# Designs tried in a protein design run: peptides against a protein of PDB entry 5Z08. Part 284

Target 1, 168 residues: chain A of PDB entry 5Z08
Amino acid sequence: RQKDEWAKKTSSLMKQLDWFIGEHLGAMLAAEELGGPVVGELMEIDPDDLSAGFNAHGKLKKATSQPDLDRRQRRIDDIWGPQDEQGQAHKRKRGADEALAASAEMRDLIEQLMNKLVEAGGDNSATYVEIPRESAAARFLVRSKVAMFHPNDARRLRLVDFGRDLDD
Target 2, 222 residues: chain B of PDB entry 5Z08
Amino acid sequence: GLPRLIDAIEEASKIPAKRRQTPIKPTIEKLTTHLYTHGASPDSLLRLADLLTLRNHLDQASLAAITRNLYPSSTVSDEVVLRFIGALGHGQLKPTLALQALFLRWLVMVYHLLENPGVLGQVYGVLFDLLDTAAIRPQLCHLLALVTRRKHVRPFRIQAILTLSRQTGGDPNLTGLLRVFKNYYPEIIVGDATKGRASAFKHPDPQWRQHLDEIQQRRSEA

## One batch from the design tools (peptide; made by RFdiffusion4, then SolubleMPNN)

Design b2_p26_5_s3 (from b2_p26_5, 15 letters changed)
Fold by OpenDDE base, seed 2:
Structure b2_p26_5_s3 (fold): chain B 168 residues (1-168), chain C 222 residues (1-222), chain A 26 residues (1-26)
Amino acid sequence: as target 1 above (168 residues)
Amino acid sequence: as target 2 above (222 residues)
Amino acid sequence: KKKLKELEEIYQRLRYSAGYPLGYAP
């Protein structure tokens, strides 16, 4: 009974985490990779907003945030630029693809980190995952105090062992 | 009444100071006087928590004045607590560290009025991970000293405090928090980190406490 | 049990650092 309740709670929480990564975090991570704001500076980024790109200050080029003059000029460029429905559809698709890629990278990284922590059996030296690059996902896990880089090797990342008890 | 004063400040908070038709300072003074005399209801506390924690056009002196007079007339809801905790840390959308220190001080002073003290235990990890922020550390350690239970004392947190204590040259607030941990697990080896001066975590403002008690007594008689 | 505790701490930290409102842990 208690084991089954813990298994159900764990499964429910994994589904909630997966949903959170896919529906919210992935787009924010993709924006950071594209030179946008650091994750947490914006409450929510629509994948469609990634297609608009970022200015030199890492701000979304939303038509709504530009002064009325720039709204007129963008409306003119949106009116007279090739409003090729295909060009807008390609930009939206690219933004969605980047958000999906960032979501997949974060899910895979969390899974690898958790698996290594379980396999290590309490040996901290065996808990490191090798990462191919310092991604927005890896940086976000470290900023969130979920993971830590190896002190001498930024390609090695480990999960913080939150599950260990003093009674163990 | 208090709701109308909050309405006026909410509307003014949406407008930059240079574009306001009327100065907001007289309305802030009326609000702080009302709060000092009568306290804030749970509903008013939630609205004031939003004004204090969300980015708006209110000046830092006004926000600090409201926070210093934020006397609850009743209990403090989970939602109010979570608004203040959500406002902690670094970021462009977060309040200043000086204002965050006032929020943590307020939570310490109203801890006994929380509808559910367990809410702070649920966000314990968020609070603990902010200990590296020097500007809020004194008030944060005091709050953690009140909130800490046996379930929160874990190996990774012990190691984090010990590391931070070495890096800070033995901050008395961290030493005080380690002593709280040792009360739950006497077997914890804290080494030289507990031999130093520790904070006693005394009430941060005895006059504020006395005035809060007077406001709370008036409600029990009504 | 250890896996559940780990996931609870991960999920809360990721939501908080992403700027989401704090809620009750599930």
Scores: peptide ipSAE 0.629, ipTM 0.852, DockQ to the pose 0.571
Fold by OpenDDE base, seed 5:
Structure b2_p26_5_s3 (fold): chain B 168 residues (1-168), chain C 222 residues (1-222), chain A 26 residues (1-26)
Amino acid sequence: as target 1 above (168 residues)
Amino acid sequence: as target 2 above (222 residues)
Amino acid sequence: KKKLKELEEIYQRLRYSAGYPLGYAP
């Protein structure tokens, strides 16, 4: 009975986390990866806002502002194509795809971090996950105080052990 | 009345100071005078919490003046508390760290008027993770000293305080918080981190407390 | 129990750091 209640609560919370990642966090992470604002610095970013691109200061480009033709703008324009209707549709699709990719990366990273924490059995040296790159997802977990980089290797990330008790 | 003053300030807060038809300062002075004399109802507190915590065009001096006069005439709801906690930390949409320190000081001074003191315990992790922010640390440690229960004292938090205490050269507020942790778990090995000077977490403003008590007494007589 | 405590702390921190409202949405 009690074990079943804990399992149900855990499953419910996992679903809530998955929903939060997919519906809110994924688009913000994708925006950060695309050179937009750091996650949590701005309000919720609609996937449609990702299509507008970001300036060098991480601000959404308003349609009326002459693009400062910096090298980043060229790369964004090369990524998103011309401002015609087809280009805008392609931009919107790409923004949605980037949000989905960022959501998947965050889910996978949390899962790997949790699995390594369980497998390590209390050995902090064994809790590190190797990450292929310093992603927006990895940076966000560290800024959120959820994870920590290895002090000597930024490719190694570990989950903070919140579940350990003093009475254990 | 107070609602009409809040209405005028809410409308003015949507407009940059240079584009306002009328100066807002006289209305802010009327609001702060009213708050000092009568306090704020729960509904008025929520509206004022939104004005203080949401990004708007109000100047920092006005926001600080409202916060310094934010006397509850009644209780403080969970929603009001969560507005202030949600406004903490770094970000372009967050209030200044100076204003955040005033919010934390306010929460300490009104802690006994919370409808549900447990709400702060539910967001304990959020508060605790901000301890590295030096500008708010004194008031944050004081609030955490009030809020901390046995369930919050965990190995990762002990290690975090010990690490931060070493990095700060033994901040007295962190030493004070670590002593609160040790009260729940006397067996915690804190080493030399508790030998230093600790904050006593005294009431931040005795005059403000006295004036709050006078406002609260008028409610019990009405 | 440990997994649930871990997830609770992760979820709260991610929501807060993303600027999501604290508390139960009604």
Scores: peptide ipSAE 0.628, ipTM 0.851, DockQ to the pose 0.706
Fold by OpenDDE base, seed 4:
Structure b2_p26_5_s3 (fold): chain B 168 residues (1-168), chain C 222 residues (1-222), chain A 26 residues (1-26)
Amino acid sequence: as target 1 above (168 residues)
Amino acid sequence: as target 2 above (222 residues)
Amino acid sequence: KKKLKELEEIYQRLRYSAGYPLGYAP
């Protein structure tokens, strides 16, 4: 009974986390990857906002041509093409695809981090996941105090062991 | 009444100071005077919490003045608490660290008026993770000293405090918090980190407390 | 039990850092 309740709660929370990543966090992570604002600096970012691109200050491009398009914005504009109707549709689709990719990366990274923490059996040295790059997902986990980089190797990331108890 | 003053400030908060037709300062002064005299109802507290925590065009002096006069006339709801906690930390949309320190100080001073003191225990992790922010650490440690229960004292948090204590050269507030942890688990090996000077976590403002008590007494008589 | 405690802490931190309203842990 209690074990089943814990399993049910765990499954429910996993679904809520998955939903949160997919419906909200993914777009924000994609915006950060595309050179937009850091996750949490804007209240809400939708895929349409991603399609508009970001200025040199990481702010949403308002329709007004700010002249000082940094190299990053040029790359975004090059990636997203001209602002014609077809270009806008391609931009929206690409924004959605980037949000999906960022969501998948975050889900996978959390899963790997959790699996390594379980497998390590309390050995902190064995809890590190090798990350291929410093992604928006990895940076966000560290900023959120969910994960920590290895002090000498920024390619090694570990989950904070929140589950350990002193009464265990 | 207070609602009309809040309405006027909410509308003014949407407009940059240079584009306002009328100065907001007289309305802020009326608000703070009203708050000092009568306190804020739960509904007014929620509206004021939004004004204080959401990004708007109000100046820092006005926000600080409201916060310093934010006497609850009644209880403090979970929603109000969560607005203030949500406003903590770093970010372009977040209030200044100076204002956040005032919010934490306020939460300490009104802790006994929370409808559900357990709400702070539910967001304990959020509060704890902000301990590296030096500007808010004194008030944050004081709040955590009130909120900490046995369930919050965990190995990773002990290690985090010990590490941060070493990095800060033994901040007295961290030493104080670590002593609170040791009260729940006397067996915790904290080494020399607890031998240093610790904060006593005294009430931040006795005059503010006295005035709050006077406002609260008027409610019980009404 | 350990996995649930881990997920609760992760979920709360991610929501908070994303600027989402804090709520009761489910």
Scores: peptide ipSAE 0.629, ipTM 0.853, DockQ to the pose 0.566; fails the geometry check
Fold by OpenDDE base, seed 3:
Structure b2_p26_5_s3 (fold): chain B 168 residues (1-168), chain C 222 residues (1-222), chain A 26 residues (1-26)
Amino acid sequence: as target 1 above (168 residues)
Amino acid sequence: as target 2 above (222 residues)
Amino acid sequence: KKKLKELEEIYQRLRYSAGYPLGYAP
């Protein structure tokens, strides 16, 4: 009975975490990857905000109708495609795809980190996951105090062992 | 009454100071006088917590004045507590670290009035992870000293305090918190980190406490 | 038990650091 209750709670919490990553965190991570604000600096990033792009200061470009298309604006428009309705639809789709990719990367990274922590059996040296790049997901886990980089190797990430008890 | 004063301040908080038709300072002074005399009801306390924690156009002096006079007339709800905890840390949307230190000091001073003291234990991890922020560390360690239970004393937190204590040259507040941990697990090896001066975590404002007790007594007699 | 404790701490930290309100997990 108690074991079944713990299993149910664990499953419920995993579903809540997956939902939170997919519905909220993924878009924020995608915005950070695209040179937008760092995750947690803004409350909510609409996928439509991802499509609008970011200025050099990580602020959302408001569609100001001002005619002087600065060279940097052209380069962003070139990266995100033409301003026609088809181009806007492509931008929205690309923003959604980036949010999905960021969500998947975060889920996979958390899963790998948790699996390595379990497999290590209390050996901290064996808890490191090798990451292919310093992603927004990896940086966010470290800023959130969920994970830590290896002191000498920023390609190695480990989960903080929150589950270890002194009574164990 | 107090609700009308809060309404006026909420509306003024939406407008930059330079664009306000009337100065807000007289209304803030009326609010702080009312709070000092009568305290804040649970409903008023929640509204004031939102004004203090959400980004708005109120000046820092006004926010600090409200916080210094934020006497609860009764209990403090979980929702009010969570508003203040949610406002802690770094970020453009967060209050200043100076204001956060006042919030933590307030939580220490009203800890005995919490409807559910366990709520702070549920967010213990959030509070603990802010210990590296020097500007709020004294009040944060004091709050953690009140909140800490056996279940919070874990190996990763012990190691984090020890590491931070070394990095800070033995901050007395961290030494005080580590002594609280040792009360639950005497066997914790802390090395030289406990040999230093520790904070006693005394009440931060005895006059504020006395005035709070007077406000609370008037309610019990009514 | 260990896995649940780990997930609780992860979820709370991620939610807090993302700027979401702290609340009781249902």
Scores: peptide ipSAE 0.630, ipTM 0.852, DockQ to the pose 0.589

Design b2_p26_5_s4 (from b2_p26_5, 14 letters changed)
Fold by OpenDDE base, seed 1:
Structure b2_p26_5_s4 (fold): chain B 168 residues (1-168), chain C 222 residues (1-222), chain A 26 residues (1-26)
Amino acid sequence: as target 1 above (168 residues)
Amino acid sequence: as target 2 above (222 residues)
Amino acid sequence: ARRLKELEEIYRRLRYSAGYPLGYAA
């Protein structure tokens, strides 16, 4: 009975994680890979830069929208924008493909990290997953404090051991 | 006419109250009476927006009285909107926070008369970054509730509202804004932040709305 | 039990960092 409840809870949570990755996180990671904003970083728009965006007459100084910021916002809008704009079909398809790729990468990394931790049996040296590249997914796992890079090898990633902090 | 009244007030605004040869109060009363009766044209609105938002020697009571009677007789231009947005925030050259709250309230009440409502969406970040300013937060949240579209509901802004809601002990205006965000993304887990009372963002002044509608109707008949 | 706790923590941290925090009951 208890084992069956645990299995059901684990399966339910895995489905929730897969949903979150597929519906939200994958697109955000794809936006980062495409040169968009870093996932979860508040773009510190200095309020003073926004105030500087108005002249003494209250006209918006054309903030020299760094052409890069407009491109980033367009890419985000291409991924998250309403479906109705016809001309963006190719960009949308590319954005969707990148979001799917990022989702798959994130899902695979999480699974590998969890499996390696179990297989290591307490040996921290055996807990590392080899990553083919420093992806947005890998960086996000580290920023989220879910994973850590090996101190001497950025191609090796391990799951943070949550076990000690959760038993208190 | 209204232009001559504005001219007189503009000239008086350049002079400190102690150095004025004539009291400005009678001219302000004539202006507010005219605005209440006829409203302000787009050109007059722009001139009045400059008087209200730029640093001058007008007293706060006069500025507040003009703002409370600032009925548009027609549409509100992007330029007028941007004057009021540019007046928001902290700084020695900015209007008082009390006056800024009146400007935000005015923008809420005239939102349906904007020539381009999208202009507020373009300055969404400016408005959003002022949410930490408690004195203007109620009106700011109401304006953001009107302006918010799916494109504005971003993860970092969701987190910012949740963080600020926690820091403020669950301000009902922030809870109301978070509910607006949740309408675009129902999956946003707002947790206990939504257990509190949310603002309904009702019209700030029903009598002002009724009087505005009367002024607007007269224009369609002329 | 340990794997479920780990998965819960992973999910919580990822959502938080992405700006979709699970409502922290303070």
Scores: peptide ipSAE 0.561, ipTM 0.462, DockQ to the pose 0.237
Fold by OpenDDE base, seed 5:
Structure b2_p26_5_s4 (fold): chain B 168 residues (1-168), chain C 222 residues (1-222), chain A 26 residues (1-26)
Amino acid sequence: as target 1 above (168 residues)
Amino acid sequence: as target 2 above (222 residues)
Amino acid sequence: ARRLKELEEIYRRLRYSAGYPLGYAA
């Protein structure tokens, strides 16, 4: 009985997490990957500042006249901007595809992090997931205090041990 | 007529009060009486918006009196709206925060007369970024409650309101705005911020509304 | 039990950081 209730609660929460990632978080992560605002950082982005694009640290790039920054910013505006009709369909499609990719990456990374923690059996050295790149998803997990990088290797990510933080 | 009164006030506004040959107060009283009786045409509204929003030598009491009697006889153009939006915030060239609060209140009361209500949606960011300014927050939240659409409800803005709500000890106006956001995204978990008292965003001045309706009705009969 | 608690905390922290905080249960 208790195991079945636990399994049901876990399944329900997984569905809620998947919904949240798919409906909200994925698009934000995609915007960050495309040089948009950092997820969860309150950047007062002036529409004009949006056109300038963002550096790798999520800071506004100085408005350089470079047409490629306008493209990234247009992508942010396409993801976050008002839906005008025809030219927006292709931009919306690309934004949707990037949001789906970011959603999948985030979901996979969470699953790997949780699985590695179980497999490690208490060995902290075995809890690390190897990440191919520092993605928006990985950075967001760290900023959210869900995960942490290995102190000597930014390619290794582990789940934060919430058991210690809840008992303190 | 109204244009001649505006001309006289525009000329007087260029001169410091101590250097004026004649007191401006009688002309302001004539203007406000005319506005109360007949309202302002779109052209007159634009000129009055410039007088209210641009730095000049008019006293705060006169500016407030004009704003309180700024009844549109017709529609309100995007240009008029943008003058008032441009006057918001901190700066040496900007109107006082007290006058800005009156402008925001005015925009709330004339929202249904805007030629293009979408203009406020285009400047949504400018309005939203001023929420930390306590002196204008009540009227600003009310205006945002009218203007907010699904496209404006973004994660960073949700977090901004939540953070500001905590910092302000749960300002009822912020709680009210957050309820508006929740109408578009019911899954926004507002926590304790919505358990508090929320502003209902009632019409700021029912008597002003009634008088506006009377002025607007005369236009439909002419 | 541990996995559920972890998942709950993950969900809470992600939502909070994204600006969709789970209402603090009073």
Scores: peptide ipSAE 0.561, ipTM 0.470, DockQ to the pose 0.237; fails the geometry check
Fold by OpenDDE base, seed 3:
Structure b2_p26_5_s4 (fold): chain B 168 residues (1-168), chain C 222 residues (1-222), chain A 26 residues (1-26)
Amino acid sequence: as target 1 above (168 residues)
Amino acid sequence: as target 2 above (222 residues)
Amino acid sequence: ARRLKELEEIYRRLRYSAGYPLGYAA
């Protein structure tokens, strides 16, 4: 009985997480990946700052050359800006595809992080997931204090140990 | 007539108050009386919008008095709207935040008279980015509540409102705007941000509305 | 139990940071 209740609660929560990622977070991550506002820091980002892009710490990069700014801004505008009717369908589809991709990446990354923590059996060195790129998903996990990078290798990500924080 | 009064005020606006040969106050009073009685034509509205939004030597009390009496006798053009929108935000060349709040209030009160309500939707981003400015937030949220369509309700804007709502301790105007967003996307998770009181965005000045209706009716009878 | 607690915390932190805080269940 208790195991079944635990399994049901876990399944329910996973469905809620999947829904949240798919319906809300994925689109925001896709916007960030495309040079849009940083997830969670939207109010601190000037539109001019969005054009400059973000560093590994989620901080605004210094304005690179205007042409790359225009391309990113166009890409943001293409996804989120006023769209002409015919361009809207293709841009909406592209935006939807990017949101789906970001959702899938976030889901996969969370799953890998949780699985590695279980597999490590308490060995902190074995808890790291190797990430192929610094994605909006990876950055958001770090900003949200869900994950942390290896001190010497930004390609290695691990789940934060909540055990200490939850027992206090 | 009204054009001659505007001419006199335009000329006086170029000169510092201390260097004017004649006090401008009597001319401002004549202008505001005329506006209260007859309203402003589209051409007069444009000229008055320039006087209100461009940096000049008119005092804040005079600018506020003109704005409070800025009754359109007919429609409000896109150009007039864009003058007021362009005057919003921070900067040495921009009007005071107090005057900007009056402009936003005016736009709310004349929204139904816009020739093209869609013009505000085109500048939605400019308006939305000013939500952090506390001095204009109440009127800005009200205007956004009128302007918002499904196309404007984006994940990043939802998040921005939620973040700002937390930072402000649940500003009722932000909660009201979030409720408008939720009308287009009922699935929006507002969490605790909506547990608070929401603004109903009632008309800012019922007496002003009544007087505007009287001015508009007189034109339909002529 | 541990995995559920971890998942709850992940969900809470992600939602909070994304601007969708969990409504405090009264």
Scores: peptide ipSAE 0.560, ipTM 0.449, DockQ to the pose 0.223
Fold by OpenDDE base, seed 4:
Structure b2_p26_5_s4 (fold): chain B 168 residues (1-168), chain C 222 residues (1-222), chain A 26 residues (1-26)
Amino acid sequence: as target 1 above (168 residues)
Amino acid sequence: as target 2 above (222 residues)
Amino acid sequence: ARRLKELEEIYRRLRYSAGYPLGYAA
C-alpha cells in the first residue's frame, strides 16, 4: 500500500516535471543555447520568439571562449537567415526542434543524476554524471542548485544532496 | 483664482508655522474649496504636487487636506505622476508614509486620467521594491494591480511577493497582487498565499470618484 | 521515500529558477 502510494506520487510528479520541461523549460533552455536570455530572466519564450531571433537587447554576455562564440554566433546567424516565408518556417521548425532537444536533454540529465546517486550507494565520487558538453540544461541545473559540477572537471555533474538542506 | 491661492501657500510653505505672520489654514480651506468645486488644471496639479512632495513647512493636516481634494479637472501629466512616485519610500527628505499612502491612493483614483498610463509601467521596479513598506503596501498593491502587465511579471518578482506574503502572514493585498500576476501566468502556484483572502482592489473612495466624474464632465461640456 | 523527496526538490528548484515558483507550501 505505502509503496504503491509512493509509486503513484512519484509517477505523478514525474509527469508534472515532464510537463514543465516540455511546455516551459525546454523552450527557455533552447533560447539560452541559441544565445537568448538566461533561463529565469524571461518566463515564457514562445518557440515563435525563438524563431524571431533575439534582438540586440538580449545582453549576449560575450561568452569568454571564442569557439563557443562562433558556434552561438553561427546559430544566431543561421536563425537570422533570409526573412522569407520559407526562412521563417524553417526558423520555427528549428526553434521547436531545439526546444524538444533541450527538453530531452534536461529530462535525461535529471534521470541520470538521480540514477547515479542511487548507484553510488553513498560514494560521492561515484555520483557524477559525465556530460558531453556544458549545456543550458546542465548550467540551469547548477543555477537552480539541483546539481553541482565537479570542482576540477566541468564535464562531471552530480545531484546536490538535498538531505542536508531540508533539515535546516 | 487657484493660482493665487497656490502662490500664497507656496510662500507660506517656505516659512515655519511659528514665524508666519498670517495663519495659512484659511488659505488652505479656500484652496481645498476651490479644488473641490473646480478641480485643478494640469499646471495647478504640478504646482500642488511640488507642494505635497517637496520638503516644506506645511503641516501634515494641510498636506492631507490638499491631497484629499486634489481633483484633476483635466488629465494628469507624467510629470505630476513622477513627482508623486519620487516622493515614495524612506528618507528624511521624503513625505511621511501616511502622506505617501494618500498619494498612492490618489494615483489609483486618477489612474484613468493619466495622459500616459505607461509611465507607471516604466517606474514599476521602483514601486515594486517598496512592497516591504507596510504603511504604503495596501495602496501600492492596488496601484501595481492596475499597472502590472505581462512584462512586469518576472520570476524574481513572483518570488519576492511569495516571500513577502509568507513574512507578512499572507497580506491580502499581496495575495491580490499575486492573483493579478497569475492572470498573466496561470502556472504561477501561489500555494498557501492563495488560501488567504485577497484584496479585490475596489475603488478606495466612491464619493471621491463620483465627485471627480462631475468635475470631469464639466470639461467634456466645455 | 528519498527518491520522491529528491524529485520534489528538483521540481521545486527547477520551477523556482525558471520563474514558475511553487508557492511554498507553508
Scores: peptide ipSAE 0.557, ipTM 0.479, DockQ to the pose 0.249

